# Peptides against a protein of PDB entry 3JWR: the designs that were tried, part 87

Target 1, 323 residues: chain A of PDB entry 3JWR
Amino acid sequence: TRELQSLAAAVVPSAQTLKITDFSFSDFELSDLETALCTIRMFTDLNLVQNFQMKHEVLCRWILSVKKNYRKNVAYHNWRHAFNTAQCMFAALKAGKIQNKLTDLEILALLIAALSHDLDHRGVNNSYIQRSEHPLAQLYCHSIMEHHHFDQCLMILNSPGNQILSGLSIEEYKTTLKIIKQAILATDLALYIKRRGEFFELIRKNQFNLEDPHQKELFLAMLMTACDLSAITKPWPIQQRIAELVATEFFDQGDRERKELNIEPTDLMNREKKNKIPSMQVGFIDAICLQLYEALTHVSEDCFPLLDGCRKNRQKWQALAEQ
Target 2, 298 residues: chain A of PDB entry 3JWR as posed
Amino acid sequence: TRELQSLAAAVVPSAQTLKITDFSFSDFELSDLETALCTIRMFTDLNLVQNFQMKHEVLCRWILSVKKNYRKNVAYHNWRHAFNTAQCMFAALKAGKIQNKLTDLEILALLIAALSHDLDHRGVNNSYIQRSEHPLAQLYCHSIMEHHHFDQCLMILNSPGNQILSGLSIEEYKTTLKIIKQAILATDLALYIKRRGEFFELIRKNQFNLEDPHQKELFLAMLMTACDLSAITKPWPIQQRIAELVATEFWEQGDQVGFIDFVCTQLYEALTHVSEDCFPLLDGCRKNRQKWQALAEQ

## One batch from the design tools (peptide; aimed at target 1 A287)

Design b2_p28_4_s4 (made by RFdiffusion4, then SolubleMPNN; from b2_p28_4, 18 letters changed)
Fold by OpenDDE base, seed 4:
Structure b2_p28_4_s4 (fold): chain B 323 residues (1-323), chain A 28 residues (1-28)
Amino acid sequence: as target 1 above (323 residues)
Amino acid sequence: LEGLFAGLNEKHLEMLREEFERLLKLAE
């Protein structure tokens, strides 16, 4: 395609030029082409292209395929969200020094998972899918969309001309897919809530050990969540804009819930309760975000900007809630 | 927030809602 030709022929700027190592990174001013270039840079600077013998054209095609399989009519859960999740992962790996704690296969899997974790998202949550009796709800009992996201990821990875993992051995391939699946499933916040207590307790007791396979898996799950939620850590102007996108998508779901399911939406998805957004954001930060970024910062102190950003945004939202 | 609530089963959503309400009440 013309898009592929353009991407494959383009000079890829440095990570410094693209600012993709910054936790404060914003994609708002980037074109789709530039987001793809950033993605190439992430793979390159993490040594994934070299270590796994990726062909440049295949990587370009894969990136474009992933991007194409995000819906454009979804306000938040689109390519830009996936891209920002991956960028946060990249920043956590590089600037946050997490790269030194992980294997190349784990890094490969995390980056693929971050980019793929919301593939074909429909702008509605698992509860809506279940209540609407969608065919996917018949296939999966829990984490319905996350299973679907992984299925889409697997489909793309195995599609002709998109096989970025073709340089891996059979064992490496299997390991990578296992980690990708676990990472994508970990983005189900229900699983985060279920598992985070174990992680926090290990940190509190100073018993956290990445050499333990179970704890490694747990850490990767927590890291995925931290990147998936990283919008809450961004500078205030960026945070506000993203919060508006989230609210838009939630309100769209709420409107559909009223119309299609004949139910009153929760406050979070109720357009009429827009005035509660600031207080809900404070609650979200306190209940979900703060402890995660505190724990992550404990694992790697260089991740502090995520925690600091989260704290600053809490103050901003609290101030708005008091008005 | 979107991804957070999308994966939550009804029980977890309820827990989150309760926690939010608690926090909101404390902030009042």
Scores: peptide ipSAE 0.020, ipTM 0.481, DockQ to the pose 0.074
OpenDDE base, seeds 1, 2, 3, 5: peptide ipSAE 0.021, 0.015, 0.009, 0.019; ipTM 0.497, 0.475, 0.416, 0.446; seeds 1, 2 fail the geometry check

Design b2_p28_5 (made by RFdiffusion4)
Pose (drawn by RFdiffusion4):
Structure b2_p28_5 (pose): chain A 298 residues (1-255, 281-323), chain P 28 residues (1-28)
Amino acid sequence: as target 2 above (298 residues)
Amino acid sequence: SSPILDVTMEEYEEAQEEIEEKFSEFAE
């Protein structure tokens, strides 16, 4: 509660000061309070704060709530993951220049979604909770964890003093939530795989076009995956360390080159054909693929 | 139609299988 006092009264530094405009950004050295501040700057500089009548008091309580609903004891899938994703999402809309390609309702949804796409993640994959017959598997059909992440995001938005959406017309609120649900579900790697082929062709055939309502919402799913694992596009020292966490969390459940080829370079290449200014992601990606390949040969 | 909201259980299981196959290949 004091954490709210101190936060709701601190000056939010500029985006330039926070270096959150950068695809090469890192959080290792930021405090907790600082990361919440960057998030406020994100909402502010995307005009989400003014265009949706958000009170500084409310947005702060909500951001803090999402922060406290990520598990600390979880290796990689903690708050800093949701944060590093939203920053990548933010950097994509700004420096990658996509904001000029989509509506205010879509931008707000993507940011809210990127922040909460893994809420309450208990450090285990959909495969495991299904094979272990976790009650969550009994409750949800497909994309079990991602359904849960959303059930949580919504629970928080309906919480008192957290309705950062309270300013929306009912129609706006209704469709924003629809997009948020689509965004969070799209972070299921299975859906990324079962759908990417369709998107990779519209790109390959120089046919892809945003104006098409359907082609757009497909891209929105591809964008979510692009930020969800943007960590693989980081400078080597960072990718080295964050790979250490994904490493531990996986081994805990058990108690790189093939993946980048199979999952990543394919995707970031497509994103750059859609937006050239998004190439740093592709560059940093194959750059790390280079260093992991060299290590794989010892 | 929505590509995310109109997902069938069969399609999802197929995707899971593909993931598991590829991960097994990588482990070798």

Design b2_p28_5_s1 (made by RFdiffusion4, then SolubleMPNN; from b2_p28_5, 13 letters changed)
Fold by OpenDDE base, seed 2:
Structure b2_p28_5_s1 (fold): chain B 323 residues (1-323), chain A 28 residues (1-28)
Amino acid sequence: as target 1 above (323 residues)
Amino acid sequence: MSAILDVTKEEYEEAKEILEKFLEELGK
């Protein structure tokens, strides 16, 4: 395609020029082509292209395929969300110095997972899929959408001309796929709720050890969640804009719940209760986000900008809630 | 045993209930 030719022939700017190492990064001013260029730079600067012998054209095609398999009619869970998740992962690995704590296969898996974790998202949550008796709800007993996202990820990875993992041994390939699946499934907040207590307790007791395979898996899950939720850490103007996109998607679901399911939506998804967004954001930060970024900062102090951003945005939302 | 992949149905439903309750209470 013309798009592939343009991307493959383009000069890829440095990470410094693209500012993709910054936790304060925004994609709002970037074209789709520029987001793809940023993604190439992430793979290159993490040494993934060299270490796993990726062909440039194959990587370009894979990136474009991933982007194409996000829906354009979904307000928040689209390519830009996946791209921002991956950028936060890149920043955490580089600026947050987590790269030195992980293997190359783990880094490869995390970056692929971040880009792929919401593939073919329909703009509705697992509860809606289950209540609407969608065919996907018959295939998977839990984490319905996350299983679907992984299936889409696997489909793309195995598609002709998109096989960025072709340079891996059979054992490396199996390991990578396992970690990708774990990372994508970890973005289900229910699994986060189930596992975060164990992780926080290990941190609190100073018993956390990345050399333990079970604890490594917990850490990767928490890191994925931290990147997935990283909009809450962004500078206030960016955070506000993203919060509007999230609200739009949730309200669209709420409208569909009324129309299609004949149920009253929760306040979070109720368009008529948009005035409660500030207080709901404070509650979300307190219950879900703060402890996560505190624990992440304990593992790597260089991740502090995420925690600091979250705290600052809590103050901003609290001020709005008090008006 | 995978902490993520080997979650039982019972464990998941318990976590889901906690999450759903939390999300419902956000607007109150």
Scores: peptide ipSAE 0.441, ipTM 0.914, DockQ to the pose 0.827
OpenDDE base, seeds 1, 3, 4, 5: peptide ipSAE 0.397, 0.412, 0.433, 0.432; ipTM 0.891, 0.901, 0.909, 0.909

Design b2_p28_5_s2 (made by RFdiffusion4, then SolubleMPNN; from b2_p28_5, 12 letters changed)
Fold by OpenDDE base, seed 5:
Structure b2_p28_5_s2 (fold): chain B 323 residues (1-323), chain A 28 residues (1-28)
Amino acid sequence: as target 1 above (323 residues)
Amino acid sequence: MSAILDVTEEEYEEAREILEEFLRKMGE
C-alpha cells in the first residue's frame, strides 16, 4: 500500500526528537504516520529489531496492521490508546530503567502486548458483551474482550508479511506468545484486583524478587496495568482531555444500555451524571491507581513521575469535586 | 503455573464483584 511504502521509506527520528522517553508524552498533535514512526523507534531502541532480526518492511506492515485493527468510531479504546500504552511502556523501560530488569523476550512481549492489548475494542466493557449475549460471550467465560484482543494479536502475528517473530527460535516464539497472552489478559481490571494484593504484599515485606518466575509474571502484569492506566498520570491538560474521551465512550455505552438492553446505566456511564466525573476520578485514583504507582516506584525509583502525576491529578480532580 | 492464567472461576467472580462495587461507589 501507499501507506506502507511511505512508512518503510521514511527516516525514523531519534527517541529524543520524538520525546517518547518522556512520561509526560502526548500524541495529540501526531499524525498516524508519526505514531508509526514512534513505534518503529521503540522497537529499534529496545534492540528488538537487531536482536530478533526483524525485517524493516515486515515491522512496518505489522504496525500498520495493528493500527488498522483498532476501530475509528471508538472514542477512547482506539489506536491512540494502544500507542500511548506502548509509549508509557517504552518510557518505563528506558527512563524508568526497568529494561535492565527484564529479558529481551519479556521486553519484546510487553511491547507487542501493549500495542495489541485492545485490538478490535468495541467501546463497551465485558459486562455489556455478556449482557448483550454477544457471540464472544459464548467462547469465553472470563476476560472475554481480553481473550478476543489476544486472538486478534495472534491472527496479525501469523498473517502473511506481518511475521515480526519469524527470527525467533521455536522456544523463544512459544515463550513470547505466552508472555503476550499473560500481559493482554492482565489488562482485565478484575485480574488486576485479584493479583495486586499479592504483589503489594511482596513489596511491603521486602520479599519481592524478579528471579522468581511467579513474581516476575506478577510484575509484568502490574507493569502492563500501570501503562494501560497511565493517562491518569499525564500533565493536567492532557489528563482532562483524555478523561473527556473516556467519559464519551462510557456515555456511549450507557446510551446503548438504555436503548439496546433496556437498563439504567451506572453513574459512570450515565450522560446525565457528568457533574460526578471529578468525584468519580478521585475514587478511581484512590481505589485503583495510587497504590500501583507507589509499588512500581518502589521497584524502580525512576518511575516516580508516574506516581507524582497521579497524585497531582488527584488533587486537581478533588478541587473540582469540591465546587 | 501462571499467576494470570491460573485464576479459578471463583477467584475471578470474587474479583469481578469487588471491581463492580468499586465502580458503583465512585458515583456516590
Scores: peptide ipSAE 0.390, ipTM 0.880, DockQ to the pose 0.798
OpenDDE base, seeds 1, 2, 3, 4: peptide ipSAE 0.383, 0.389, 0.389, 0.379; ipTM 0.876, 0.876, 0.877, 0.874

Design b2_p28_5_s3 (made by RFdiffusion4, then SolubleMPNN; from b2_p28_5, 13 letters changed)
Fold by OpenDDE base, seed 1:
Structure b2_p28_5_s3 (fold): chain B 323 residues (1-323), chain A 28 residues (1-28)
Amino acid sequence: as target 1 above (323 residues)
Amino acid sequence: MSAILDVTEEEYEEAKKILEEFLKKLGE
């Protein structure tokens, strides 16, 4: 395609020029082509292209395929969300110095997972899918959408001309797919709620050890969640804009819940309850976000900008809730 | 066994219930 030709022939700017190492990064001013260029730079600077012998054209095609399989009519869970998740992962690996704590296969898997974790998202949560008796709810009992996202990821990876993992051995391939699946499934907040306590306790007791395979897997899941939720850490103007996108998508779900399921939506998804957004954001930060970024910062102090951003946004939301 | 995937059905349903209750109480 013309798009592929343009991407494959383009000069890829440095990570410094693209600012993709910054935790404060914003994609608002970037074209779709520029987001693809940023993604190429992430793979290159993490040594993934070299270490796994990726062909440039294949990588370009894969990126465009991933982008194409996000819906444009979804307000938040679109390509830009996946791209921002991957950018936060890249920043955590580089600026946050987590790269040195992980294997090349783990890094490869995490980057693919970050870009792929919401593929074909429909703008509705697992609860809606289950309550609407959607066909996907018959295929999977738990983490319905996350299983679907992984299936889409696997489909793309196996598509002709998109096989970025063709340079891996059979064992490396199996390991990579396992980690990708685990990372995508970890974005189910129910799984996060179940497992985070073990992680926080290990940190609190100074017993956290990445040489333990179980603890490594737990850490990768927590890191994935931290990147997925990273909008809450962004500078206030960016945070406000993203919060509007999230609210738009939630209100669209709430409208569908009324119309299609004949149920009253929760305040979070109720278009008439916009005035409660600030207090809900404070509650979300306290219940879900703060401890995660505190624990991540304990593993690597260079991740502090994420925690600091989260704290600053909590203060801003609290001030709005008091008006 | 996976640290993340090694969750029983009962454990998952409990976690899901906690999440749903939390989301419902947001803004109250």
Scores: peptide ipSAE 0.375, ipTM 0.867, DockQ to the pose 0.770
OpenDDE base, seeds 2, 3, 4, 5: peptide ipSAE 0.361, 0.362, 0.347, 0.372; ipTM 0.860, 0.864, 0.855, 0.864

Design b2_p28_5_s4 (made by RFdiffusion4, then SolubleMPNN; from b2_p28_5, 13 letters changed)
Fold by OpenDDE base, seed 3:
Structure b2_p28_5_s4 (fold): chain B 323 residues (1-323), chain A 28 residues (1-28)
Amino acid sequence: as target 1 above (323 residues)
Amino acid sequence: MSAILDVTKEEYEEAQKVLEEFLAQMGK
């Protein structure tokens, strides 16, 4: 395609030029091509291209395939969300110095997972999928959408000309896929709620050890969630804009719940409760986000900008809630 | 056992319920 030719021939700017190491990064001004260039830079600067012998054209095609398999009619869970998740992962790995704590396979898996974690997202949550009796709800007992996202990820990885993992051994490939699956499933907030307590307790007791495979898995899961939710850490103007996208998607779901399921939506998904967004954001930060970024900062102090951003946005949302 | 992959249906349903309850109360 012309798009592939353009991407493959383009000079990839430095991470510094692209500002993709910044926790304050915004994609709002970036073209789709620029987001793809950023993604190439992430793979390159994490040494993934070299270490796993990725062909440049194959990587370019894979990126474009991933981008193509996000829906354009979904307000939030689209390519830009996945891209921002991956950028936060990159920043956490580089600026947050988490790269030094992980294996190359883990880093590879996390980056692929971040980009892929919401593939073919339909703009509705697992609860909607279950209640609508969607065929996917019959395939998976839990984390329905996340399993679907992983299936889409696997489909792309196995598609002709998209096999960025072809340089891996069979064992490396299996390991990578396992970690990708774990990481994508970890973005299910229900699983986060289930597992975060164990992680936080390990941190609190100073018993956290990345050499323990179980604790490593927990950490990778928490890191994925931290990146997935990283919009809450962004500078206030960025946070506000993203919050509007999230609200739009949630309201669209709520409208569908009323129309298709004859269910009154929760306040979070109720368009008529737009005035509750600030207070809901405060609640979300307190219940879901703060402890996560605190724990992440404990693992690596260089991740503090995420925590600081989250705290600052809490104050901003609180101020709006008081109006 | 994988902490993520080996979650039982019961454990997940409980966690989902907690999440849903939380999300429902976020604005109160």
Scores: peptide ipSAE 0.462, ipTM 0.915, DockQ to the pose 0.847
OpenDDE base, seeds 1, 2, 4, 5: peptide ipSAE 0.427, 0.447, 0.440, 0.450; ipTM 0.894, 0.907, 0.903, 0.910

Design b2_p28_6 (made by RFdiffusion4)
Pose (drawn by RFdiffusion4):
Structure b2_p28_6 (pose): chain A 298 residues (1-255, 281-323), chain P 28 residues (1-28)
Amino acid sequence: as target 2 above (298 residues)
Amino acid sequence: DMELFENFKAASHPALKHFLEDLEKALQ
């Protein structure tokens, strides 16, 4: 509660000061309070704060709530992951220049979604919770964890003093939530795989076009995956360390080159055809693929 | 896609067996 007091009264530094405009950004050295501040700057500089009548008091409580609903004991899938995803999402809309390509309702949804796409993640994959017959698997059908992450995001938005959406017309609120649900579900790697082929062709055939309502919402799913694992596009020292965490969390459940080829370069290439200014992601990606390949040969 | 998946599968640790089966079903 004091955490709210201190936060709701601190000056939010500029985006330039926070270097959150950068695809090469890192959080290793930021405090907890600083990361919440960057998030406020994100909402502010995306005009989300002014265009949706958000009170500084409410947005702060909500951001803090999401922060406290990520598990600390979880290796990689903690708050800093949700943060590093939203920052990548933010950097994509700004420096990658996509904001000029989509509505205010969509931008708000993507940011709220990127922040909460893994809420309450208990450090285990959908495959495991299904095979172990976790009650969550009994409750949800497909995309089990991602359904849960959303159930949580919504629970928080309906919490008192957290209705950062309270300023929306009912129609706006209604469709924003629809997009947020789609965004969070799209972070299921299975859906990314079952859908990407369709998108990779519209790109390959120089046919892809945003105006098409459907082609757009497909891309929105591809964008979510693009930020969800943007960590693979980081400078080597960072990718080296964050790969260490994904490493421990996986080995805890058990108790890189093939993946980048299979999952990543394919995607970031497509994102750059859609937006050239998004190439740093593709550059950083194959750059790390280069270092991991060299290590694989010892 | 299948070629890349088979390369990934061959390069993966056995602890990923059920995860790889789910990925293969997703490709189908």

Design b2_p28_6_s1 (made by RFdiffusion4, then SolubleMPNN; from b2_p28_6, 15 letters changed; failed a check: too like the target's own chain)
Amino acid sequence: MEELFAKFEAEAPPIFADFLEDLREALE

Design b2_p28_6_s2 (made by RFdiffusion4, then SolubleMPNN; from b2_p28_6, 12 letters changed)
Fold by OpenDDE base, seed 5:
Structure b2_p28_6_s2 (fold): chain B 323 residues (1-323), chain A 28 residues (1-28)
Amino acid sequence: as target 1 above (323 residues)
Amino acid sequence: MEELFEKFAAESSPVLADFLEDLRAALA
């Protein structure tokens, strides 16, 4: 395609030029092509292209394939969300120095997972999928959409001309896919809530050890969630704009719940409760975000900008809730 | 690390309980 030709022929700017190592990064000003260039740079600077012998054209095609399998009519869970998740992962690995704690296969898996974790998202949560009796709800009992996202990821990775993992041994390939699956499934917030207590307790007791395979898996899950939720850490103007996108998508679901399911939506998804957004954001930060970024910062102090951003945005939302 | 968790607890919002109920409902 013309898009592939343009991408493959383009000079990829440095990570410094693209600012993709910054935790404060925003994609709002970037074209789709520029987001793809950023993604190439992430793979290159993490040494993934060289270490796993990726062909440039294959990587370009894969990136474009991932991008095209996000829906454009979804307000938040689209390519830009996946791209921002991957960028946060890249920043955490580089600027946050998490790269030094992980294997190349784990890094490869996390980056692929971050880009792929919401593939074909429909702008509705697992509860809606289940209550609407969607065919996907018959295939999976839990983490319905996350299983679907992984299935889409696997489909793309195995598609002709998209096989970025062709340079891996059979064992490396299997290991990578296992980690990708675990990472994508970890983005189910319900699973995060179930598992985070173990992680926080290990950190609190100073018993956290990445050399333990179980703790490694747990850490990768927490890191994925931290990147997935990283919008809450962004500078206030960016955070506020993203919160509007999230609210739009949630309200769209709530409208569908009323119309299609005859259900009164929760306050979070109720357009009539728009005035509760600031207080709900404070609640979200307190219930889900703060302790995660505190724990992550304990693992690597260079991740502090995520925690600091989260705290600053809590203050901003609290001030709005008091008006 | 304990100091960070103590700080977290001190910064917690009174709307936390209500949000958790909404979140649980949204994830059910």
Scores: peptide ipSAE 0.098, ipTM 0.671, DockQ to the pose 0.100
OpenDDE base, seeds 1, 2, 3, 4: peptide ipSAE 0.052, 0.094, 0.074, 0.052; ipTM 0.666, 0.675, 0.655, 0.676

Design b2_p28_6_s3 (made by RFdiffusion4, then SolubleMPNN; from b2_p28_6, 14 letters changed; failed a check: too like the target's own chain)
Amino acid sequence: MEELFDKFAAESPPIFADFLEDLREALA

Design b2_p28_6_s4 (made by RFdiffusion4, then SolubleMPNN; from b2_p28_6, 14 letters changed; failed a check: too like the target's own chain)
Amino acid sequence: MRELFDKFAAESSPIFADFLEDLRRALE

Design b2_p28_7 (made by RFdiffusion4)
Pose (drawn by RFdiffusion4):
Structure b2_p28_7 (pose): chain A 298 residues (1-255, 281-323), chain P 28 residues (1-28)
Amino acid sequence: as target 2 above (298 residues)
Amino acid sequence: SLYTYFVESLLFDVSQEEKDEFLELLES
């Protein structure tokens, strides 16, 4: 609770100061308090704070709540992952210039979603919890973990003093939640695979167009995946280290080039055709693919 | 064997054609 006192009274530095406008950004050196501050700057600079009558007191409590609902003992899928995703999401809307392409309801939803897309992630994949007959698998059908991540995000938004959405008309709130659900579910790699083919063609055929309501919400799912694993587009020293965490968490459950080819370059290429200013992601991606290939040959 | 294990662990609720394609990429 003192953590709220100190946070709800500190000055939020500029985005330039925080270097959160950068696709090459890193959190390694930030404190916990600093990361929450960047998040406030994110909401603020996306005009989400003013256009939705958010009280500084409430947004702070909510952000802190999401922070404390990521597991510390979990290797990669902890708070800093949700943070590094939202920052990538933020950098995409600003420097990648996408904010000018979508509504305020959509921007708010994407940010809330990117922050909570892995809440309470217990360091294990959907495949494992299904094969081990975890009760969560009995409860949810498909996209088990992602359904849970949402069940949590919503539980927190309904918490007292956390209704950062309290300022929305009922119609606004109703459809924002709809998009948040879609966003969080879209971070299921299985859905990314079972849907990307459709999107990669609209791109390939120079037919893709945002105005189409459906083509848009598909892209919104592709954008979520793009930020969810933006870590692969980082400078080598960073990608080197964050790959170390994904490494441990996987080996804990067990107790790169093929993946980038199979999952990533394909996607970031498409994102740049949609927005050229998003090319740094594609550049940093193949750049790391280069260094992993060299290592694979020892 | 390790690659097959990793593909089955990673690509849950995904078609076998996609798994075969990813396994070929790993073997490359």

Design b2_p28_7_s1 (made by RFdiffusion4, then SolubleMPNN; from b2_p28_7, 15 letters changed)
Fold by OpenDDE base, seed 2:
Structure b2_p28_7_s1 (fold): chain B 323 residues (1-323), chain A 28 residues (1-28)
Amino acid sequence: as target 1 above (323 residues)
Amino acid sequence: SAAEALVDSLLGEVDDEVKEEFLALLQQ
């Protein structure tokens, strides 16, 4: 395609020029082409292109295929969300120095998972899919959408001319797919809530050990969630704008719940209760985010900007909730 | 509560044990 030719022929700027190592990064001013260039730079600077012998044209085609399989009519769970998740992963690996704690296969899997974790997202949560008796709810009992996202990821990876993993051995390929699946499934907040207690306890007891395969898997899951939720850590103007996108998508679901299911939406998805957003954001930060970024900062102190950003945004949301 | 509404919106149908643990964490 003309888009592929343009991307494959483009000079890829440095990570410093693109600011993709910054935890404060924003994609708002970037074109779709620039987001694809940033993504190429992430693979290159993580040594993934070299270590796994990726062909440049195949990587370009894969990135464009991933981007194309996000829906344009979804306010938040779109290509820009996946791109920002991957950028946070890149920043955590580089600036947060987590790269030194992981294998090249784990890094490869995490970056693919971050870009792929919401593929074909429909702008509705698992509860809506289940309650609407959607065909996907017949395939999976739990983490319905995350299983679908992994299936879409696998479809793209196996598509002609998109096989970025063709340089791997059969054992490396199996390992990578296993980690990708686990990382995508870890973005289900229900699974995060189930598993986070074990992670926080290991940290609190100073028993956390990345040489333990189970603890490694647990850490990768927590790191995926930390990147997925990273909008809450951004500078306040960026955080506000992303919160508006999230609210738009949730209100669109709530409107569909009323119309299609004859259900009263929860406060978070109720357009009539938009004045509760500041207090709900404080609750979300306290319940979900703070402990995660505290624990992540304990594993790597260079991740502190995520925790600091989360704390600053809590204060901003609290001040709005008091008005 | 705002906590329960958040849990129901984010987690959907999760095991009651997970909801209770989450609610207990929000009340701390």
Scores: peptide ipSAE 0.024, ipTM 0.688, DockQ to the pose 0.355
OpenDDE base, seeds 1, 3, 4, 5: peptide ipSAE 0.023, 0.021, 0.023, 0.023; ipTM 0.702, 0.697, 0.695, 0.687

